# Peptides against a protein of PDB entry 3QIS: the designs that were tried, part 351

Target 1, 334 residues: chain A of PDB entry 3QIS
Amino acid sequence: PSLELSRREFVFENVKFRQLQKEKFQISNNGQVPCHFSFIPKLNDSQYCKPWLRAEPFEGYLEPNETVDISLDVYVSKDSVTILNSGEDKIEDILVLHLDRGKDYFLTISGNYLPSCFGTSLEALCRMKRPIREVPVTKLIDLEEDSFLEKEKSLLQMVPLDEGASERPLQVPKEIWLLVDHLFKYACHQEDLFQTPGMQEELQQIIDCLDTSIPETIPGSNHSVAEALLIFLEALPEPVICYELYQRCLDSAYDPRICRQVISQLPRCHRNVFRYLMAFLRELLKFSEYNSVNANMIATLFTSLLLRPPPNLMARQTPSDRQRAIQFLLGFLL

## One batch from the design tools (peptide; made by RFdiffusion4, then SolubleMPNN)

Design b2_p30_5_s1 (from b2_p30_5, 14 letters changed)
Fold by OpenDDE base, seed 5:
Formats: C-alpha cells, structure tokens, sequence
Structure b2_p30_5_s1 (fold): chain B 334 residues (1-334), chain A 30 residues (1-30)
C-alpha cells in the first residue's frame, strides 16, 4: 500500500491558550489495494502526538483512489499551558502516519507559542509588573525559579534573605486584580453570574487583553469576565490553596479557627489571592437577591478551583472529601 | 516614559485597593 500526502510540513504561528488552530491536508490512496492508516506513537512515546495536538481522523481505511482530509488541530488547554509558558515544551512535534503493511510517513509540526498569564504561577505573576507578552522568555524562566524559591521560603518560614534590588512583588497578580475589580464594579447585580457561560470570542479577547496590556476596563460581558476568572483559577499550575495544605483544609473544615490558621500558612501571594477572592465572593453574596448567587453554589464552584486535590490523590477523592472541601470554603463565605 | 509612569501609577492604585480589600476581609475574620 502507498499514500500520497498533499502536505507534510505544518506551521502553527502564534499559538495561544484556548485558541484552536487547524491545518488540513489530504491523504490519497495511490495504490491498487485498500489501506489502513493510523497515527502511531514513536518508539518511546505513549501517544502519537503531544497533548496540545490532535489528528482527526487519527485512523481510517482508504479504498484505491480514495482521498481523505485530515485535520491537525492545535489546542492549548490547561494541561499544556504551563509547560508551554515556561518553554519546557514547544510547538514542535513529529507525527508518524503508518500504513498497515506499508511505510511510515513523517509529518513535521512546528510553530511558536505566545505566553499567557493563564497557566503561570501566582508567584511569578506577582513579580510581573508588565503584561506577560512584554516579558522576555528568559526573564519568565527566572521569575518561575524565583517564585519557586520564595514559595519554599514561605513554607519553611525562612526569613527572606535581604531583598537585593529585586522589585517588591505585587500583593496579587494584576490579572486577578483586573478580573476581580471588574466583577466588583459591574457584576454584583448580574443575574446568574458564574452560572451563565461567557462567549468564546469574548473569553479570547479577555485572555489576549490580560496577556498584552494593563487595561482600565476588561472587554466582554460580565459572564465572560466571570468565566475568565474561573479559567484563570483552573489553569493555575498550583491552586490558590497549595497542594501541601489540601489535607489540612479537609481536616479543619468544621473548625473555622483552624481553617484561618491553615490559610495563614499559604505563601503570601496565594494567601492574598485567596483572601481577595473571598472578599469579592462575600460582596457578591450580599447581592444574592439580585444575582441569584448563593453561598452553597459559590462554595461548590470555587472549591473545585481553589482547593484541588493533589494529582496523586485526585483519583481517590471521596464525596466526603468534597463535602469537607466545600465546608472549608463556606467558613470564609458566611 | 509617560506610558511607563502611567502604568506605575496604575499599579500603585491597584496595590492600594488590594490592601484595602484585604484589610476589610481580615477585619471580618477577626
């Protein structure tokens, strides 16, 4: 069996978080026999492609002289955004299109990724006084390294080494401030806030706005701004409540005094973001008659974002653990 | 530049507002 491919080299320019890009090519059976094609893993890989790439269809049959369109879809989700922001991964891959009893065809995927504040650590973002797209990639790496060291110092209760000429970190990421300050100003009376989805186009505009500027106003509806906040929190590499404190939050869930003590042990930026979000959500709950938002809904929604189980425990989360996590958050909302 | 100074002032105002909101929340938990 043999195939003809219309293209073998694909370039995905300016790949962004949550922005789908598609490139299409044709495969044609130029042989005399039916053939089965499939994308196959390389020798050391478990998957035929990186997590941000997909082929559709990834397998199929072609009759003699049949032609099929294959879509190569590039989509950076929360699962790939952090490693792309750091430059640990890149928009580069090699796909192996295999023919049963045939030869392999190699497809080269290349491109560039545009860093996002989404999927960047709270610690790094607190050190970014410029939009992330204005920060050199080398400096992003330094900021992540510095952020890790500051997190570790905070957890160890180490005295900060004399801050040399390093600029004082922001209390919270400017991106969180922009989102939450917008919601404070404009969304407290918004019916079904956090219940109605935003518009995908507006979400992309908000992401691009936060990545490229420090605006006076965020574009889009209150629903889109609210969803952008949820997406931001979901995309954090480390949840607002650090994984190290997860179990202690569950264990303390019915003791408000212990809950406050657990939160006080968060790294400064995480603690500030947590408190700032709780302040906003408490304000939002004062307008429950207007916005139809209640504490149980908010606690249920935000618990999954703020108090995520560590990856090793995610598969073991019980309904009791979820209820404790909700109860922990309720103690800050009521 | 005037744009950099405008950003700096914007960040200062942000930090003030954040500090106020954090203080309000801390006072509520006290």
Amino acid sequence: as target 1 above (334 residues)
Amino acid sequence: SAAEEARERALERMEERVAERLAEFEAHLA
Scores: peptide ipSAE 0.454, ipTM 0.914, DockQ to the pose 0.723
Fold by OpenDDE base, seed 1:
Structure b2_p30_5_s1 (fold): chain B 334 residues (1-334), chain A 30 residues (1-30)
Amino acid sequence: as target 1 above (334 residues)
Amino acid sequence: SAAEEARERALERMEERVAERLAEFEAHLA
């Protein structure tokens, strides 16, 4: 069997978080026998492509002189955004299109990724006084390394933060402030806030706005700004409540005094973000008659974002653990 | 530059507003 491919080299320019890009090509059976094609893993790979890439269809059957269109879809989700922001991974891959009893055809995928504040650590963002697109990649790496070291020092209670340095970190990421301050000003009376989805185009505009500027106002509807906050929290490499404190939050869920003590042990940036979010959500709950938002709904929604189980416990999360996690958060909302 | 100074003043106002909201929340937990 043999195939003819219309293209073998694909370039995805300016790849962004949550922005789908598509490139198409044709494969034609120029042989005299039917053929089955499939994308196959390279040697030592578990998958035929990187997590941000997909082929559609990834397999199929072609009669002699039959042609099929294949779409190569590039989409950076929460699962790939952090490693692309750090430059640990890149928009580069090689696909192997295999024919049953035939040849392998290699496809080259290349491109560039544009860093996002989404999927960047709270610690790095607190040190980032400029939009992420204005930060040199070298400085972004340095900020992540410094942020990791400061998190570890904070957890170990080793060194007082020198509050006097000219490079004082922000109390919270400017991106979280921008989102939450907008919601404080404009969304407290918004009916069905956090229940109605945002618009995909508005979400992309909000992401691009936060990545490229420090605006006076965030573009889009209150629903899109609210969903952008949820997406931001979901994309964090380390949740607002650090994984190290997860079990202690569950164990303390019915003792409000112990809950407050657990939160006090968070790294400064994480603690400030948690308290700032709780202050906002408490304000939002004062307007429940207008916005139809209640404490149980908010606690259920935000618990999955703020208090994620560590990866090793994800498969073991019981209904009791979920209820304890919700109860932990309720103690700050009520 | 005037744009950099405007950005710095915007960040200062942000930090003040965050400090107010954090103080309000801490006073509620006390």
Scores: peptide ipSAE 0.464, ipTM 0.920, DockQ to the pose 0.766
Fold by OpenDDE base, seed 4:
Structure b2_p30_5_s1 (fold): chain B 334 residues (1-334), chain A 30 residues (1-30)
Amino acid sequence: as target 1 above (334 residues)
Amino acid sequence: SAAEEARERALERMEERVAERLAEFEAHLA
């Protein structure tokens, strides 16, 4: 069996978080026998492609003289955004199109990724006084390393020795401020806030806006701005309540004094973001008669985002653990 | 530049507003 491929080299320029890109090519069975094709893993790989790449279809049968279109889809989700922001991974891959009892055909995937504030750590973002797209990639790496070290010092209750000539970090990421200050100003009376989804086009505009500028006003509906906040919190590599404190939050869920003590042990940026979000959500709840938002809904929604179980415990989260996590947040909302 | 100065002033105003909101929240927890 043999295949003819219309193209073997693919370039995905300016790949962005949550923006689907597609490149298409044709495969044709120019042989005299039916053939089965499949994308196969390279040697030592578990998957035929990187997590941000997909082939559709990834397998199939071709009759003699049959042609099929294959779509190569590049999509950076929350699961790939962090490693692409850091430059640990890149928009580069090699696909192996295997023909059963035939040849292997190699496809080259290349391109460039544009960093996002989405999927970047709170610590790194607190050090970014410019939009992330204005920060050199080399400096992003430095900021992530510095941010990790400062988190570790904060958790160890080590007094920061050298408050040296490094610019003072922001109390919260400017992106969080922009989103939440917009919601404070414009969305407290918005009916069904956090219940109505945003528009995908507006979400992309908000992401691009936060990545490229410090706007006076965020574009889009209040629903899109609210959903962008949820997406931001979900995409954090480390949740607002650090994984190290997860169990202590659950254990303290019915003691408000201990809950406050646990939050006081968060790294400064995480603690500030938590308190700032709680201040906003409390303000939002004052307008419950207008916005139809209640504390149980908010606590349930934000618990999954702010108090995420550590990856090693995620599969073990009980209904009791979820209820404790909700109760922990309720103690700050009521 | 004038644009950089405008951005710096914007960040200062952000930091002030965040500090106010944090203080309000802390006062509520007290």
Scores: peptide ipSAE 0.463, ipTM 0.918, DockQ to the pose 0.765
Fold by OpenDDE base, seed 2:
Structure b2_p30_5_s1 (fold): chain B 334 residues (1-334), chain A 30 residues (1-30)
Amino acid sequence: as target 1 above (334 residues)
Amino acid sequence: SAAEEARERALERMEERVAERLAEFEAHLA
């Protein structure tokens, strides 16, 4: 059996978070026998491709002189965004198209990723006084390393060195400020806020706006800005409440004094983001008669974003643990 | 540059607004 491929090299330029790119190619059975094709893992790989790549179809049969179109889909989700932002992973892969009882055909995937503030740590973002697209990649790496060290110092209750006024981290990421300040100004009376989905085109515009500029106004509807905030919080590599404090939050859920004490132990940027979000959500709840937003809905929604179980405990989360997590957050909203 | 100075002033205004909101929230927890 043999195949002819219309293309073997694919370049995905300017790959962005949540932006689907597609490249298509044809495979043709130029042999005289039916053939089965499949994408197969390379030696030592568990999957035929990286998590941000997909082939459709990934397997099939071709009769003699039959042709099929294959789509190579590149999509950076929350699961790949952090490792692409850091440069730990890249838009590079090799696909192995296997022909049963035939040859292997190699496809080269290449391209470039454009960093996003989505999937970047709160610590790194507090050190970014420019849009992330204006930050040199070398400096992004340094900021991640420095951010890890500052997180550890903060957890150890080490007094931060008095960094000079120009190097002083922001209290919260400018991206969070921009989203939340917009919602404070324009969305307190928005009916069904956080219940109505945003527009996908507006979400992409908001992401691109935050990655490339410091705007006076965020584009899009209040629903799109609200959903962009949820996407931002979901994409954080470390949740607003650090994994190290997860169990202590559950254990304290019915003692408001202990809850406040647990939050005080967060790294400075995480603590400030938590308090700033709670201030906004409390303000939003004052307008519940207009926006139809209630504390139970908000606590249920934001608990999954702010207070995530550590990866090693995800499979063990009980309904009781979820209720304690909701109760912990309710103690800051009421 | 004038654009850099405008961004610096924007960040200062952000930090002031954050400080106000944090102080308001802390007063509710006291």
Scores: peptide ipSAE 0.455, ipTM 0.915, DockQ to the pose 0.790

Design b2_p30_5_s2 (from b2_p30_5, 14 letters changed)
Fold by OpenDDE base, seed 3:
Structure b2_p30_5_s2 (fold): chain B 334 residues (1-334), chain A 30 residues (1-30)
Amino acid sequence: as target 1 above (334 residues)
Amino acid sequence: SAADAAREAALAEMERRVAERLKEFEEHQS
């Protein structure tokens, strides 16, 4: 069996978080026998492609002289955004199109990724006084490394944060401030806030706006701004409540005094973001008669975002753990 | 530049407003 491929090299320029790109090519059975094709993993890979890439279809049969269109879809989700922002991964892959009893055909995927404030650490963003697209990629790497080290020092309580000659970090990321301040100003009376989804086009505009500028106003509906906040929190590499404190939050869930002590042990940036979000959510709850938002709904929604189980415990999260997590957050909303 | 000064002023106002909200949170928890 043999295949003819219309193209073997694909370039995905200016790949962005949550923006789907598609490239298509044709495969033709130029042989005289039916063939089965499949994309197969490379020797050391578990998957045929990187998490941000897919082929559609990824397998199939071709009769003699049959042609099929294959779509190569590039989509950076929350699962790939952090590693692409850091430059740990790149828009580079090789696909192996295997023909049963035939040859392997190699496809080269290349391109460039445009960094996002979504999927960037809170610590790095607190050090980032410019839009992320104005920050050199080399400096983004340094900011993530430095931010990790400062987080660890803060958690270990070893050294007072040396208020040394480095530019003082922001108390919260400007992106969080922009989102939350918009919601404070304009969304407290918004009916069904956090219950109605935003528009996908508006979400993309908000992301692009936050990545490229420090706007006076965020574009889009209050629902889109609210959803953008949820997406931001979901995309964080480290949740607002650090994984190291997850179990302590659960253990303290029914003791408000211990809950406050646990939060006080967060890294400064994480602690400030948590407190700032709680202040907003409390304000939002004062307008429950207008916005139809209640503490149980908010606690349920935000607990999954703010108090994520560590990856090693995620599969073991019990209903009791979820209830304790919700109770922990409720103690800050009521 | 004038643009840089405007950004610095905007960030300073942000930091002020965040500090106010953080105090409000602390007062509510005390």
Scores: peptide ipSAE 0.447, ipTM 0.911, DockQ to the pose 0.727
Fold by OpenDDE base, seed 2:
Structure b2_p30_5_s2 (fold): chain B 334 residues (1-334), chain A 30 residues (1-30)
Amino acid sequence: as target 1 above (334 residues)
Amino acid sequence: SAADAAREAALAEMERRVAERLKEFEEHQS
């Protein structure tokens, strides 16, 4: 069996978070026998491609002189954004197109990723006074290392952050402030806020706006700005309530005094983001007659974003654990 | 630059407004 490939080298320029890119090529059976093709893992890999890449179709049959179009789809989700932002992973892969009883054909995938404030740690973003696209990649690496060290110091209660340092971190990420301040100004009377989805085009404009600028106004509808806030919180590598405090939040869920003590033990940036979000959500609840938002809906929605189980416990989360997590958040909304 | 000064002023206003909201949170918890 033999195949002819129209292309073997693929370049994905300026790959961005949640922006689908597609490159197509053709494979043709130039042999005299039917062929089965499949993308196969390399010798040391479990998957035929990296998580941000897919082939469609990934397998099939070709009769003699038959041609099929294959789409190579690059999509950076929340699952790949953090490792691409840090430069731990890159837009590079090699695909092996296997022909049954035939040859292997190698496809080279290359390109560049443009960093996003989505999927970046709260600690790094609090140190980032410029849009992320204006920050040198070398400085992004330094900010992640510094952020890890500051998180550890804060959790250990060892050194109060010297409030007088010329390079004082922001109290909250500017991106969180921009989103929440927009919602405070314009969305408190918005009917069905957090219940109506945003527009995908507007979401992309909001992400690009936050990655490239410090705008006076965020583009898009209040629904798109609200959904962008949810996407931001979902994409955080460490949730607003750190994984280390997850079990203590569940254990304290029915004692409001202990709940406040648990939140006081968060790293400064995480604690400030939590308090700032709770202040916003309380304000939003004052307008429930206009926006149709209630405390149970908000607690249910935001609990999954703010209070995530650690990855090792995700498979073991009980309905009781979820109810305790909701009750913990309700104690800050009422 | 004039653009840098405008960004610094915007960040200073942000920090002020965040501090006000954090104070509102503390007053509600007391």
Scores: peptide ipSAE 0.445, ipTM 0.911, DockQ to the pose 0.816
Fold by OpenDDE base, seed 5:
Structure b2_p30_5_s2 (fold): chain B 334 residues (1-334), chain A 30 residues (1-30)
Amino acid sequence: as target 1 above (334 residues)
Amino acid sequence: SAADAAREAALAEMERRVAERLKEFEEHQS
């Protein structure tokens, strides 16, 4: 069997979080026999491609002189955004298109990723007084390393942050402030807030706006701004309630005093974000007659975002654990 | 620059408003 490929080199320029890019090519059976093709893993890989890449179709049959279009889809989800933001991974891959009883064809994938505030740690973002696209990649790495060290020091109760330094971290990420302050100003009376989905185009504009600027106003509908907040919280490498406190939140879920003590043990930025979000959500609940938002809906929605199980426990989360997590959050909303 | 000064002023106002909201949270929990 033999194939002809219309293209073997693919460049994905300016790859962004949640922005699908597609490159297409054709494969043609220039042989005299039917052939089966498949994308196969390289010798040391479990998958035929990196998590942000997909081939469609990834396998198939071609009759003699048949041609098929293959789409290479690049999509950075919450699962790949953090490693791309840090530069741990890059928009580079090699695909192996295998023919049964034939040869391998190598496809080169390359490109560049544009960092996002989405998928960046709260600690790093609190240190970013500029839009992330204005921050050199080398400095992003340093900020993540410093943020990790400061988180660990905070959890160990070792060093008071020197409140007097000109380089003091923000109390909350500017991106969280921008989103939540917009919602405070404009969305408290918005019917079906957090229930109606945003527009995908507006979501992309909001993400791009937050990555590139400090706007006076966020573009898009209140629904899109609200969904952007949810996406931001979901994309965090560590949830607003740190994984180390997850079990303690569940164990304390019915004791409001212990719940407050658990939250007080969060790193400063996480604690401030949590409190700031709870202040907003409580304000939103005052307008329930207008926005149709209730505490149970909000607690259910935000619990999955703010109080995520550690990855190693995710598969073991019981309905009781979910109910305790919801109850924990309800104690801050009521 | 004038743009840098405007950004610094915006961040200062942000920090003020965040502090107010955090205080409101503490007052509600007391």
Scores: peptide ipSAE 0.447, ipTM 0.911, DockQ to the pose 0.750
Fold by OpenDDE base, seed 1:
Structure b2_p30_5_s2 (fold): chain B 334 residues (1-334), chain A 30 residues (1-30)
Amino acid sequence: as target 1 above (334 residues)
Amino acid sequence: SAADAAREAALAEMERRVAERLKEFEEHQS
């Protein structure tokens, strides 16, 4: 069996978080026998492509002189955004298109990724007084490394952060402030806030706005701004409540005094973001007659974002654990 | 620049407003 490929080199320029890009090519059976094609893993790889790439279809049959269109889809999800922001991974891959009893055909994927504040740590963002697209990539790496070391020091050493003469970190990321302050000003009376989805185009505009500027106003509907906040919280590499405190939150869920003590043990940036979000959500709940938002709905929604189970416990999360996690958050909303 | 000064002023106002909200949170939890 043999194939003819219309293209073998693909370039994905200006890849952004949650923005789907597609490149298409054709494969044709120029042989005299039916063939089965499939994308296969390279030697030592578990998957035929990186997590931000897919082929559609990834396998199939071709009769003699048959042609099929294959789509190469690039999509940076929450699962790939952090490693691309740090430059640990890049928009580069090699795909192996295999024929049963035939040859391998190599496809080259290349491009560039544009860093996002989405998928960046709270600690790093508190050190970013400029939009992330104005920060040199080398400095982004240094900020993530420094942020990790400060988090570890804050968890292991009850040592006061020596207020050394370095630029004081922000109390919360400016991106969180921009989203929450917008919602506070304009969305407290918005019916079905956090229940109605945003528009995908507006979400992309909000992401681009936060990555490139410090605006006076966030673009888009209140629903899109609200969903952008949820997406931001979901994309955090470390949730607002650090994984190390997850079990203690569940264990304390029915003791409000212990709950407050657990939150006081968060790293400064995480603690401030948590308290700032709770202050906003309490304010939103005062307008429940207008926005149809209640504490149980908000607690259910935000618990999955703020209090994620550690990766090793995700598969074991019981309905009781979920109820305790919700109860923990309710103690800060009521 | 005038643009840099405007950004610094915006960040200072942000930090003030965040501090007020954090204080309100502490007063409600006490």
Scores: peptide ipSAE 0.437, ipTM 0.908, DockQ to the pose 0.756

